# Peptides against a protein of PDB entry 5JNO: the designs that were tried, part 5

Target 1, 112 residues: chain A of PDB entry 5JNO
Amino acid sequence: MVAKFQPPPEYQLTAAELKQIVDQSLSGGDLACRLLVQLFPELFSDVDFSRGCSACGFAAKRKLESLHLQLIRNYVEVYYPSVKDTAVWQAECLPQLNDFFSRFWAQREMED

## One batch from the design tools (peptide; aimed at target 1 Q20 Q24 R34 P41)

Design b1_p10_5_s4 (made by RFdiffusion4, then SolubleMPNN; from b1_p10_5, 7 letters changed)
Fold by OpenDDE base, seed 3:
Structure b1_p10_5_s4 (fold): chain B 112 residues (1-112), chain A 10 residues (1-10)
Amino acid sequence: as target 1 above (112 residues)
Amino acid sequence: SLRHQDVLDR
């Protein structure tokens, strides 16, 4: 038996809050992206682009931690239980999270 | 530095 993952209080969503996000989501991946924004707005805060990603030039003020991904996945699983399968999570959610995150920073850079 | 995408893939 594995203990149920319990999010920290600051990242605890009520059923109603989660449903509201789900109602706006078109897929598990879309839900994941929306959860990313809602749960961790600090990851999208202003950054110094002078020290950006060596590969893409974008900077992340705050790094996404495994705990963040776990939290998102746990919520996604409520409505998309298929993501309990790691392969599904990696195929359906992670790429969309990455794309969304990349687009966000790309847009920010273009606006500067 | 790590790519932000690499962080998301963790």
Scores: peptide ipSAE 0.110, ipTM 0.760, DockQ to the pose 0.044
OpenDDE base, seeds 1, 2, 4, 5: peptide ipSAE 0.023, 0.033, 0.024, 0.072; ipTM 0.678, 0.664, 0.638, 0.729; seed 5 fails the geometry check

Design b1_p10_6 (made by RFdiffusion4)
Pose (drawn by RFdiffusion4):
Structure b1_p10_6 (pose): chain A 97 residues (1-46, 62-112), chain P 10 residues (1-10)
Amino acid sequence: MVAKFQPPPEYQLTAAELKQIVDQSLSGGDLACRLLVQLFPELFSDRKLESLHLQLIRNYVEVYYPSVKDTAVWQAECLPQLNDFFSRFWAQREMED
Amino acid sequence: LEELYNSYND
């Protein structure tokens, strides 16, 4: 309807790059976590799993898991897994010391 | 990709 949306260049993946991540993904949730690592490594250094970031991941995930267009599927599969992956990463870091 | 991911996942 309204406009062409494109992510900033630093978050743009080629179709080839996206296909490769998918090929290694075990599930839609795993794909979502792998995309979080690839697209946003700054989120893991010294939370900001904020809406624009999550939507960008969802957009990529939908290319190969179109049922994720249903918000209930996104909320049931991918979103909990992203949040738990992120929580676990940070707790692991907190516990190193 | 697998090695990078596992460094965050594990």

Design b1_p10_6_s1 (made by RFdiffusion4, then SolubleMPNN; from b1_p10_6, 5 letters changed)
Fold by OpenDDE base, seed 2:
Structure b1_p10_6_s1 (fold): chain B 112 residues (1-112), chain A 10 residues (1-10)
Amino acid sequence: as target 1 above (112 residues)
Amino acid sequence: LDERFQSYAD
């Protein structure tokens, strides 16, 4: 049996918080994108992480990592259980997440 | 901008 995934405390959503996001979502892919924004605002910031954490000197990269995607998928599954199927996740959510994230930075580049 | 980014800006 696979142990149930537990998100880090900073990424734990209450049922009410998740429902609020779901109510604004038009699809599983849309929900995934909204969760991306809500859960990981640090991925959309130009602020150097090392500035906030001088002790570790870590610099975050502008990419979606497996842990980010897994966490988002876990929440999406609550209301869209079909994404438990990897093929559905890869067809419906992953492309939207990647495009959404890429468009954000592309648009920021155009505005500067 | 994508309207979904608005929540980040707020």
Scores: peptide ipSAE 0.367, ipTM 0.866, DockQ to the pose 0.214
OpenDDE base, seeds 1, 3, 4, 5: peptide ipSAE 0.366, 0.362, 0.364, 0.359; ipTM 0.858, 0.852, 0.851, 0.847

Design b1_p10_6_s2 (made by RFdiffusion4, then SolubleMPNN; from b1_p10_6, 5 letters changed)
Fold by OpenDDE base, seed 1:
Structure b1_p10_6_s2 (fold): chain B 112 residues (1-112), chain A 10 residues (1-10)
Amino acid sequence: as target 1 above (112 residues)
Amino acid sequence: LDEQFQSYAD
């Protein structure tokens, strides 16, 4: 059997923290996008931290990984249980996440 | 990104 997904400690939200994000959200898809920004600010940075800390080998990634999506979905399910259905997740949340993330980097590219 | 999203499934 596959173990239940457990978020890393740095991505564990308290009930109060999650509620604050939910209160600002208009929908499950909107909540997903807000969680993306709150949980993974490193995905929205164009700063090469390796210049400041070459020893740590840190490199900013600009792609969404399965683990990111799983974590976001787990939190969205708390207030929008319907996203437990993969079809609902793919119809309501994934397109909004994709559009939001793509538009962000497209805009940044235009500013370069 | 689309390909990454499609790879995600329970």
Scores: peptide ipSAE 0.045, ipTM 0.729, DockQ to the pose 0.035
OpenDDE base, seeds 2, 3, 4, 5: peptide ipSAE 0.044, 0.034, 0.034, 0.034; ipTM 0.724, 0.692, 0.696, 0.686; seed 2 fails the geometry check

Design b1_p10_6_s3 (made by RFdiffusion4, then SolubleMPNN; from b1_p10_6, 4 letters changed)
Fold by OpenDDE base, seed 3:
Structure b1_p10_6_s3 (fold): chain B 112 residues (1-112), chain A 10 residues (1-10)
Amino acid sequence: as target 1 above (112 residues)
Amino acid sequence: LDEVFNSYRD
């Protein structure tokens, strides 16, 4: 059988850390959004900071990649096993992740 | 971003 997916060390949460996030979550979709922020803070980095660092040429990533989604889904599945079903994942989590991420950057654009 | 999500969905 296929080996269980192992997240990279920088994205590995302990059971206690995950439980803490779950305890603050209202649903699988909400948990997904919280995991997005916790695991990938670089996706929410300030544009001004990125622009200001001409020396390193750092540019914030503003796209959710398959690896991001896969990692989030794997953690969500621990407490919401139903998201193992692709249809459930697409209906309950992906739209909320998209809305959350889009709203975040839309708001930042208005404030800038 | 909907396009991105759709392309990455399982």
Scores: peptide ipSAE 0.130, ipTM 0.794, DockQ to the pose 0.037
OpenDDE base, seeds 1, 2, 4, 5: peptide ipSAE 0.122, 0.120, 0.116, 0.110; ipTM 0.795, 0.793, 0.785, 0.793

Design b1_p10_6_s4 (made by RFdiffusion4, then SolubleMPNN; from b1_p10_6, 4 letters changed)
Fold by OpenDDE base, seed 2:
Structure b1_p10_6_s4 (fold): chain B 112 residues (1-112), chain A 10 residues (1-10)
Amino acid sequence: as target 1 above (112 residues)
Amino acid sequence: LDELFQSYAD
């Protein structure tokens, strides 16, 4: 059978860490947004690594990608099993993630 | 993002 998905070490949360985030969350969608911030703080940073790292030339992208969403969903499912249903994930979590992420950067652009 | 979300969901 297919092995259970294991996140990379940098995105591995302990049960205690996840519980802490869950305790702060009001819903599955809210949990998803909080996980987004906790797991991927680089997506909310103004730091341009391409300017500072000549060795790797890495450029941070302020874009949500499938891997981000997959990791978030895996954790959300622990406490909100209903998001295993794609329709629920699309209705409850994805709109929240999109709104949160887009509004964040829209606000930042207005402040600049 | 909407396009990405749909792609992920598929």
Scores: peptide ipSAE 0.078, ipTM 0.757, DockQ to the pose 0.035
OpenDDE base, seeds 1, 3, 4, 5: peptide ipSAE 0.075, 0.072, 0.077, 0.073; ipTM 0.756, 0.750, 0.755, 0.743

Design b1_p10_7 (made by RFdiffusion4)
Pose (drawn by RFdiffusion4):
Structure b1_p10_7 (pose): chain A 97 residues (1-46, 62-112), chain P 10 residues (1-10)
Amino acid sequence: MVAKFQPPPEYQLTAAELKQIVDQSLSGGDLACRLLVQLFPELFSDRKLESLHLQLIRNYVEVYYPSVKDTAVWQAECLPQLNDFFSRFWAQREMED
Amino acid sequence: STYEEHEVHP
């Protein structure tokens, strides 16, 4: 309806890059976590799992799991898994010391 | 680690 949306160049993946991540993904949620690692490594250094970041991941995930266009599917499968992956990463880091 | 489990390999 309104415009062409494209992510910033630093977050743009080629179709080949996307296919490769998918090939290694066990599920839509796993794909979502792998995409979080690939696209946003700055989120893991010294939370900001904010809406624009999550939507970008969702957009990529939908290319191969179109049922994720349903917000209930996104909320039931991918979103909890992303938040738990992120929480676990940071707790693991907290506990190192 | 949980992060490494989600890394993409060639």

Design b1_p10_7_s1 (made by RFdiffusion4, then SolubleMPNN; from b1_p10_7, 6 letters changed)
Fold by OpenDDE base, seed 2:
Structure b1_p10_7_s1 (fold): chain B 112 residues (1-112), chain A 10 residues (1-10)
Amino acid sequence: as target 1 above (112 residues)
Amino acid sequence: SILDSHLVKP
């Protein structure tokens, strides 16, 4: 049997926490974006590399990496099982995530 | 990435 993907403690949401985010979400894509903000605030830091791992010393980068997406997808699947299908994930969630993240930083650049 | 570091650690 394949072991379940287990998020690091910093990214482990309780059922209640996840439910709260879901209740605020309008769609799977919206849920994904909300999870992105909640799980990875370091990706939205005003100062580049201002946040990182206290244990390993890694400096956070403003990049959506595969593990970020995988972690988000794990939670989205709880309420939107259809995203287990990669094609659905790519059509319903990834574009929203990428657009949201890109627009966020584009807007921040315009504020300067 | 930070996630890589956390997941790779034994």
Scores: peptide ipSAE 0.031, ipTM 0.648, DockQ to the pose 0.033
OpenDDE base, seeds 1, 3, 4, 5: peptide ipSAE 0.027, 0.027, 0.030, 0.027; ipTM 0.610, 0.600, 0.622, 0.605; seed 5 fails the geometry check

Design b1_p10_7_s2 (made by RFdiffusion4, then SolubleMPNN; from b1_p10_7, 6 letters changed; failed a check: a repeat of another design)
Amino acid sequence: SILDSHLVLP

Design b1_p10_7_s3 (made by RFdiffusion4, then SolubleMPNN; from b1_p10_7, 6 letters changed)
Fold by OpenDDE base, seed 5:
Structure b1_p10_7_s3 (fold): chain B 112 residues (1-112), chain A 10 residues (1-10)
Amino acid sequence: as target 1 above (112 residues)
Amino acid sequence: SILDSHRVLP
C-alpha cells in the first residue's frame, strides 16, 4: 500500500480554503492550476528572475517537482476522485498544469 | 515537458 502523503504545514489547506478554490474551478484540470498558483506562488515570482547574475549567467530555473505534483493531486482527488487513475491524471490535469506553467514563463521571458 | 517526466501514484 502507498503511504499516505502528508503535506508540509505551510501547504496544508483547511476544508474551507479548499472549498473556496473548488467553487471557482470548472474542472479537475482547472482546479489543479488554481492550486498550483495558490500553494506555490514562489514558482511565479520575478524575484529570482531579476536577480540573475550577469557575470556568470546564472538564472534561477523554475521547475515543478514531484512534491508539488503530489500535493496538488491529493487535493484534486478530494473532489475529482477519477484522478486516482493515473491515466486520467495525465490526460486531464498534467497537460493543463504544464501548459499554464510553461506559457506563463514563456510570456515573461518575451516581455523582459 | 516538465510535467511529462513526472508520475504520481495514488
Scores: peptide ipSAE 0.035, ipTM 0.713, DockQ to the pose 0.041
OpenDDE base, seeds 1, 2, 3, 4: peptide ipSAE 0.029, 0.033, 0.031, 0.031; ipTM 0.625, 0.645, 0.688, 0.638; seeds 1, 2, 3 fail the geometry check

Design b1_p10_7_s4 (made by RFdiffusion4, then SolubleMPNN; from b1_p10_7, 5 letters changed)
Fold by OpenDDE base, seed 4:
Structure b1_p10_7_s4 (fold): chain B 112 residues (1-112), chain A 10 residues (1-10)
Amino acid sequence: as target 1 above (112 residues)
Amino acid sequence: SILESHLVLP
């Protein structure tokens, strides 16, 4: 048996916290984007480790990883159970997440 | 699997 997915403690939301986000959301996709910002503020940080450490040559591109998406989906499912269907998740949430995240960094790039 | 869901950022 595969163990039930458990969010890391730093990404554990209470029912009240989740409800606050849901109350501000207009759709499952909108909720997903709001969860992205709330759960993973580090993905939107001005701190660029790749630029900060030129000596080691480490480069980390800003991207949404599988665990980010899985965690977001799990929370979205609480209030929008239809996203349990992969087709719905891919049609309603993933495009919005992609657009939001890419536009954010595109805008930041233009500000430089 | 939900882990198979991914984004392709331009």
Scores: peptide ipSAE 0.057, ipTM 0.760, DockQ to the pose 0.035
OpenDDE base, seeds 1, 2, 3, 5: peptide ipSAE 0.051, 0.054, 0.054, 0.051; ipTM 0.744, 0.749, 0.750, 0.737

Design b1_p10_8 (made by RFdiffusion4)
Pose (drawn by RFdiffusion4):
Structure b1_p10_8 (pose): chain A 97 residues (1-46, 62-112), chain P 10 residues (1-10)
Amino acid sequence: MVAKFQPPPEYQLTAAELKQIVDQSLSGGDLACRLLVQLFPELFSDRKLESLHLQLIRNYVEVYYPSVKDTAVWQAECLPQLNDFFSRFWAQREMED
Amino acid sequence: SLNELFNQYS
């Protein structure tokens, strides 16, 4: 209806880049975690899993898992996995020392 | 290489 949305250049993936990540993905949730790592490595350095970031990931995930357009599928599969992946990463870091 | 990168964070 309203406009053409494009992510900032630094978060833009080519179709080839997206296909490659998908090929290595075990599931929609795994794809979502791999996309979090590729798109937002600054989130893992010295939480901000905020709405714009998650929506960008969801948009990419939907290209290959269109059922993720259903918010219930997003919330049942991908979103818990992203938050648990992120929580685990940070707890692991907290425990290193 | 994608799997190696991901496992750094997993």

Design b1_p10_8_s1 (made by RFdiffusion4, then SolubleMPNN; from b1_p10_8, 3 letters changed; failed a check: a repeat of another design)
Amino acid sequence: SLDELFAQYR

Design b1_p10_8_s2 (made by RFdiffusion4, then SolubleMPNN; from b1_p10_8, 3 letters changed; failed a check: a repeat of another design)
Amino acid sequence: SLDELFEQYR

Design b1_p10_8_s3 (made by RFdiffusion4, then SolubleMPNN; from b1_p10_8, 4 letters changed)
Fold by OpenDDE base, seed 3:
Structure b1_p10_8_s3 (fold): chain B 112 residues (1-112), chain A 10 residues (1-10)
Amino acid sequence: as target 1 above (112 residues)
Amino acid sequence: SLDALFEQYR
């Protein structure tokens, strides 16, 4: 038996909050992207440390880490149980997450 | 807003 995943308090969503996000979502992949923005706004920070600090962890903010993906997947599974299948997660959610995230930063880089 | 951010890059 696997222990139930418990997200850190800062990334905890109430049932009502999750439902609200789900109601706005068109698919599991869409939900995943919405959760990405809602749970991890720090990954989309407008603060540009690249000019002021090349040695700081700013570059880390532009990467989706395993923990981010795990948290998102756990919430997506509540309404889209099919993503419990790794193949489904990799086909339906991961590409959309990566594309969304990359588009954001690509656009930001072009605007600078 | 976060919703606006999402819609901008979706």
Scores: peptide ipSAE 0.518, ipTM 0.936, DockQ to the pose 0.485
OpenDDE base, seeds 1, 2, 4, 5: peptide ipSAE 0.293, 0.120, 0.292, 0.296; ipTM 0.881, 0.758, 0.882, 0.885

Design b1_p10_8_s4 (made by RFdiffusion4, then SolubleMPNN; from b1_p10_8, 4 letters changed)
Fold by OpenDDE base, seed 5:
Structure b1_p10_8_s4 (fold): chain B 112 residues (1-112), chain A 10 residues (1-10)
Amino acid sequence: as target 1 above (112 residues)
Amino acid sequence: SLDELFEKYR
């Protein structure tokens, strides 16, 4: 049997924290975007970590990776079980996530 | 709304 996916400790939400986000959400796609901002604020930061840490060379990437999407989907499924269907996830959540993220950085680049 | 969220974090 495949081991059940468990989020890293830094991305583990309590039931109360998740409920608070859900109560503010109007749909699965809306919930997904709110989870994106709450779980991964570093993806919305202008901070260049590579300049701040010469030893580790860590730099935040401006892209949504598989781990980010999997974590968000796992939480969305708790209240919107229909996203277990890949077609529903790709139609209702992924486009909203990508549009939200891309618009954010597009506007930031225009303002710089 | 999602638009309000977007403006809040922009």
Scores: peptide ipSAE 0.335, ipTM 0.896, DockQ to the pose 0.307
OpenDDE base, seeds 1, 2, 3, 4: peptide ipSAE 0.317, 0.309, 0.323, 0.287; ipTM 0.889, 0.888, 0.892, 0.879

## One batch from the design tools (peptide; aimed at target 1 E17 D30 V37)

Design b1_p11_1 (made by RFdiffusion4)
Pose (drawn by RFdiffusion4):
Structure b1_p11_1 (pose): chain A 97 residues (1-46, 62-112), chain P 11 residues (1-11)
Amino acid sequence: MVAKFQPPPEYQLTAAELKQIVDQSLSGGDLACRLLVQLFPELFSDRKLESLHLQLIRNYVEVYYPSVKDTAVWQAECLPQLNDFFSRFWAQREMED
Amino acid sequence: VDLADYHVELP
């Protein structure tokens, strides 16, 4: 309807790059976590799992798991897994010391 | 959580 959306260059993946991540993914949720690591490593250094970031991940995930276009599927499978992955990463870091 | 397990070396 309205416009062409493209992510910033630093978050743009090629089709080849996307295919390779998918090939190593066990599930839509795992794909979503791998995409979080690849696209947003700054989120893991010294939360900001904010809406624009999550939507970008969802957009990529939908290329190969089109049922994720259903918000209920996104919320049932991918979103909890992303949040739990992120929470676990940070708790692990908090516990190192 | 080991990020290396989730990181993919892209072309």

Design b1_p11_1_s1 (made by RFdiffusion4, then SolubleMPNN; from b1_p11_1, 3 letters changed)
Fold by OpenDDE base, seed 1:
Structure b1_p11_1_s1 (fold): chain B 112 residues (1-112), chain A 11 residues (1-11)
Amino acid sequence: as target 1 above (112 residues)
Amino acid sequence: VDLSSYSVELP
């Protein structure tokens, strides 16, 4: 039996914090994108720490991983229970997450 | 990245 997913302490939102994000959201997909920005600012960082600390072997990740998506989905489900259905999650949230994330980095690439 | 390939069913 698999235990229910629990977010790491650094990604645990209080009810008040989540409510604040929800109140600013227009849809489940919009909420997902806002959670992406709030929970994982490191995915939007252009800082190359390897230049300042080559010995640490730091490499910035610019990829959404399963754990990121699981965590976002868990919070979205609180206000939008319909995303418990995988088909709804794939139709309403994943495309918006992909578009938002891809557009962000595409824009940054054009600025370089 | 096709995020649909990262779909995970939560317990």
Scores: peptide ipSAE 0.085, ipTM 0.738, DockQ to the pose 0.041
OpenDDE base, seeds 2, 3, 4, 5: peptide ipSAE 0.074, 0.080, 0.078, 0.074; ipTM 0.726, 0.741, 0.735, 0.727

Design b1_p11_1_s2 (made by RFdiffusion4, then SolubleMPNN; from b1_p11_1, 4 letters changed)
Fold by OpenDDE base, seed 2:
Structure b1_p11_1_s2 (fold): chain B 112 residues (1-112), chain A 11 residues (1-11)
Amino acid sequence: as target 1 above (112 residues)
Amino acid sequence: VDLSSYSVKLP
């Protein structure tokens, strides 16, 4: 028996909140992208937190990492159980997440 | 522009 991953309170969605996002989603991959924006808005910010908080020494990285993906996947699985299969997750969600995230920043850099 | 910094890091 493996214990389920429990998200930190700041990343805990209620059933109602999750349903709202699901209702706006067209697919599992789309849901994943919407969850990315909802859960981790800091990944889409130009704010340099390292300059604002010398006490914590936090350095913001605009990278989509394993912990982000794990949290997103946990919620996607609620309505799209098929993503429990790693192959499905890698085929249906990860490419969309990567494309969405990379294109976002690519577009931002072209506008600047 | 180096887009590699925006790539997904898989577990």
Scores: peptide ipSAE 0.047, ipTM 0.693, DockQ to the pose 0.044
OpenDDE base, seeds 1, 3, 4, 5: peptide ipSAE 0.045, 0.045, 0.044, 0.044; ipTM 0.692, 0.692, 0.686, 0.689

Design b1_p11_1_s3 (made by RFdiffusion4, then SolubleMPNN; from b1_p11_1, 3 letters changed)
Fold by OpenDDE base, seed 3:
Structure b1_p11_1_s3 (fold): chain B 112 residues (1-112), chain A 11 residues (1-11)
Amino acid sequence: as target 1 above (112 residues)
Amino acid sequence: VDLSSYRVELP
């Protein structure tokens, strides 16, 4: 059964917004990465608590979570229906999302 | 989590 997933208002894209992203995308995986950046910019923000709190030394590490992936997949499905197949989603989109996200933070770590 | 169980109808 398919359960209805309602995005929060801050993650609701209009048809025009989604089309603009799609027009810039070369593949479903590419679209997924672009959606990741556009929908969840907070996952790419530096929360440097070390600068703000030397006493705690806490460094927040951003995580790509299931709800993020669920939302991205729903948008990708609009223009790439093949990702409704879990095997396709796992082969075409998830690796690219993971690589993109991991490389981003790896680069940031190297620059520190 | 089975992500295929969640769907959103978009305009």
Scores: peptide ipSAE 0.054, ipTM 0.707, DockQ to the pose 0.040
OpenDDE base, seeds 1, 2, 4, 5: peptide ipSAE 0.043, 0.054, 0.052, 0.054; ipTM 0.699, 0.707, 0.709, 0.727

Design b1_p11_1_s4 (made by RFdiffusion4, then SolubleMPNN; from b1_p11_1, 3 letters changed)
Fold by OpenDDE base, seed 1:
Structure b1_p11_1_s4 (fold): chain B 112 residues (1-112), chain A 11 residues (1-11)
Amino acid sequence: as target 1 above (112 residues)
Amino acid sequence: VDLESYRVELP
């Protein structure tokens, strides 16, 4: 049995939406970073939602998970099919995603 | 984050 990856509805991009992001991208790695921002803005929020909801204690998450990466890779693959190769994905996209995400939070921490 | 730990290939 082969499982088919399908994004949740909230992360389903139309062809036009994806094209808009691609048109702004310089590379597969750059596209990956832009997709990260567009698809998962919650990962870039330091808002403490527990302030407004003591009952649920919900807090913004700042962690990249497998599902995030899989979804990003799925879209990058549309215009950069070479990322189907894990070695290419790990060499071209993952380092840039890591650098971008880590740098963002490092800068935010310094500003506090 | 060690993104290399997220080695999941899309089926």
Scores: peptide ipSAE 0.103, ipTM 0.741, DockQ to the pose 0.040
OpenDDE base, seeds 2, 3, 4, 5: peptide ipSAE 0.094, 0.093, 0.050, 0.059; ipTM 0.732, 0.718, 0.691, 0.706; seed 4 fails the geometry check

Design b1_p11_2 (made by RFdiffusion4)
Pose (drawn by RFdiffusion4):
Structure b1_p11_2 (pose): chain A 97 residues (1-46, 62-112), chain P 11 residues (1-11)
Amino acid sequence: MVAKFQPPPEYQLTAAELKQIVDQSLSGGDLACRLLVQLFPELFSDRKLESLHLQLIRNYVEVYYPSVKDTAVWQAECLPQLNDFFSRFWAQREMED
Amino acid sequence: YPDTEIYLKGS
């Protein structure tokens, strides 16, 4: 309806890059976690899993798991997995020392 | 796109 949305260049993936990540993904939730690592490594250095970031991941995930267009599917499968992946990463880091 | 330390810690 309104406009063409494109992510910033640093978060743009080619179709080839997206296909490769998908090929290694076990599920929509795993794809979402792999995309979080590829797109936003700055989130893992010295939370900001904020709405624009999550929507970008969802947009990519929907290319191959179109049922994720249903917000209930996003909330049931991908979103808990992303938050638990992120929480686990940071707790693991906290515990190193 | 191999498994990274970040991915493994998060998983």

Design b1_p11_2_s1 (made by RFdiffusion4, then SolubleMPNN; from b1_p11_2, 3 letters changed)
Fold by OpenDDE base, seed 5:
Structure b1_p11_2_s1 (fold): chain B 112 residues (1-112), chain A 11 residues (1-11)
Amino acid sequence: as target 1 above (112 residues)
Amino acid sequence: FPDTEVYLLGS
C-alpha cells in the first residue's frame, strides 16, 4: 500500500486553523487561494536579492510548484472532497490559483 | 514574467 502524504511540520495545520480558513472561504477555489497565502507567504515576498548581491544581480524567482499544489489540494479535499477528481481540481482550483498568483505579481511589477 | 511562474498539474 502507498503511504499517506504527510505535510512537513511547517505546513501542518490544526483542525482549528483549517476551519478558520474554511469559514472565510466561498468555494473550493477560494479556499485554495487562501491556503496558498497562509501556507506559503514566502511566495509573495518582495525581497529583492539583487539589493544584497550587486555582483550577480540575482533575483528570486517565485514558483508555485507541484509540491505546493499537492499540499493545498490535500487540505481542500477535507471540506471539498469533489476535488479528489482531477478534472474538478483542474477546473475549479488550478485556474484560480494561477490567476491569483500571476495577477499578484503582475500588479506588483506595474507598481515598481 | 521571467521571475514568476506557476507549475500546473496535468496542464
Scores: peptide ipSAE 0.086, ipTM 0.733, DockQ to the pose 0.048
OpenDDE base, seeds 1, 2, 3, 4: peptide ipSAE 0.065, 0.059, 0.069, 0.067; ipTM 0.716, 0.713, 0.723, 0.711; seed 4 fails the geometry check

Design b1_p11_2_s2 (made by RFdiffusion4, then SolubleMPNN; from b1_p11_2, 5 letters changed)
Fold by OpenDDE base, seed 5:
Structure b1_p11_2_s2 (fold): chain B 112 residues (1-112), chain A 11 residues (1-11)
Amino acid sequence: as target 1 above (112 residues)
Amino acid sequence: FPDTEVLLLGR
């Protein structure tokens, strides 16, 4: 028996919260990007830990991991069941997530 | 992870 994926409490959206995001979304890929921002704001933070810890010089690595993607896909599937097909997920959602995330940080890198 | 490789390869 395969266990159901259950989001950690901090990533559990209510039906009302999810509906609001869906109502703003134009597609499954757009919904995925909006969920990325809502669920994982820490991935878009430019707070440098080294500012507070000069001794270690730690810099947070910003990358999308499988757990992030699984959470997003679970919510997208509620309103776009077609993404249950891996080919659809890879064609419609993953490229948009990658483009949005990479362009965000590319733009920030160019800022003065 | 299978989905991560898709992101890293880009479009």
Scores: peptide ipSAE 0.057, ipTM 0.763, DockQ to the pose 0.046
OpenDDE base, seeds 1, 2, 3, 4: peptide ipSAE 0.065, 0.063, 0.066, 0.043; ipTM 0.773, 0.766, 0.777, 0.706; seeds 1, 2, 3 fail the geometry check

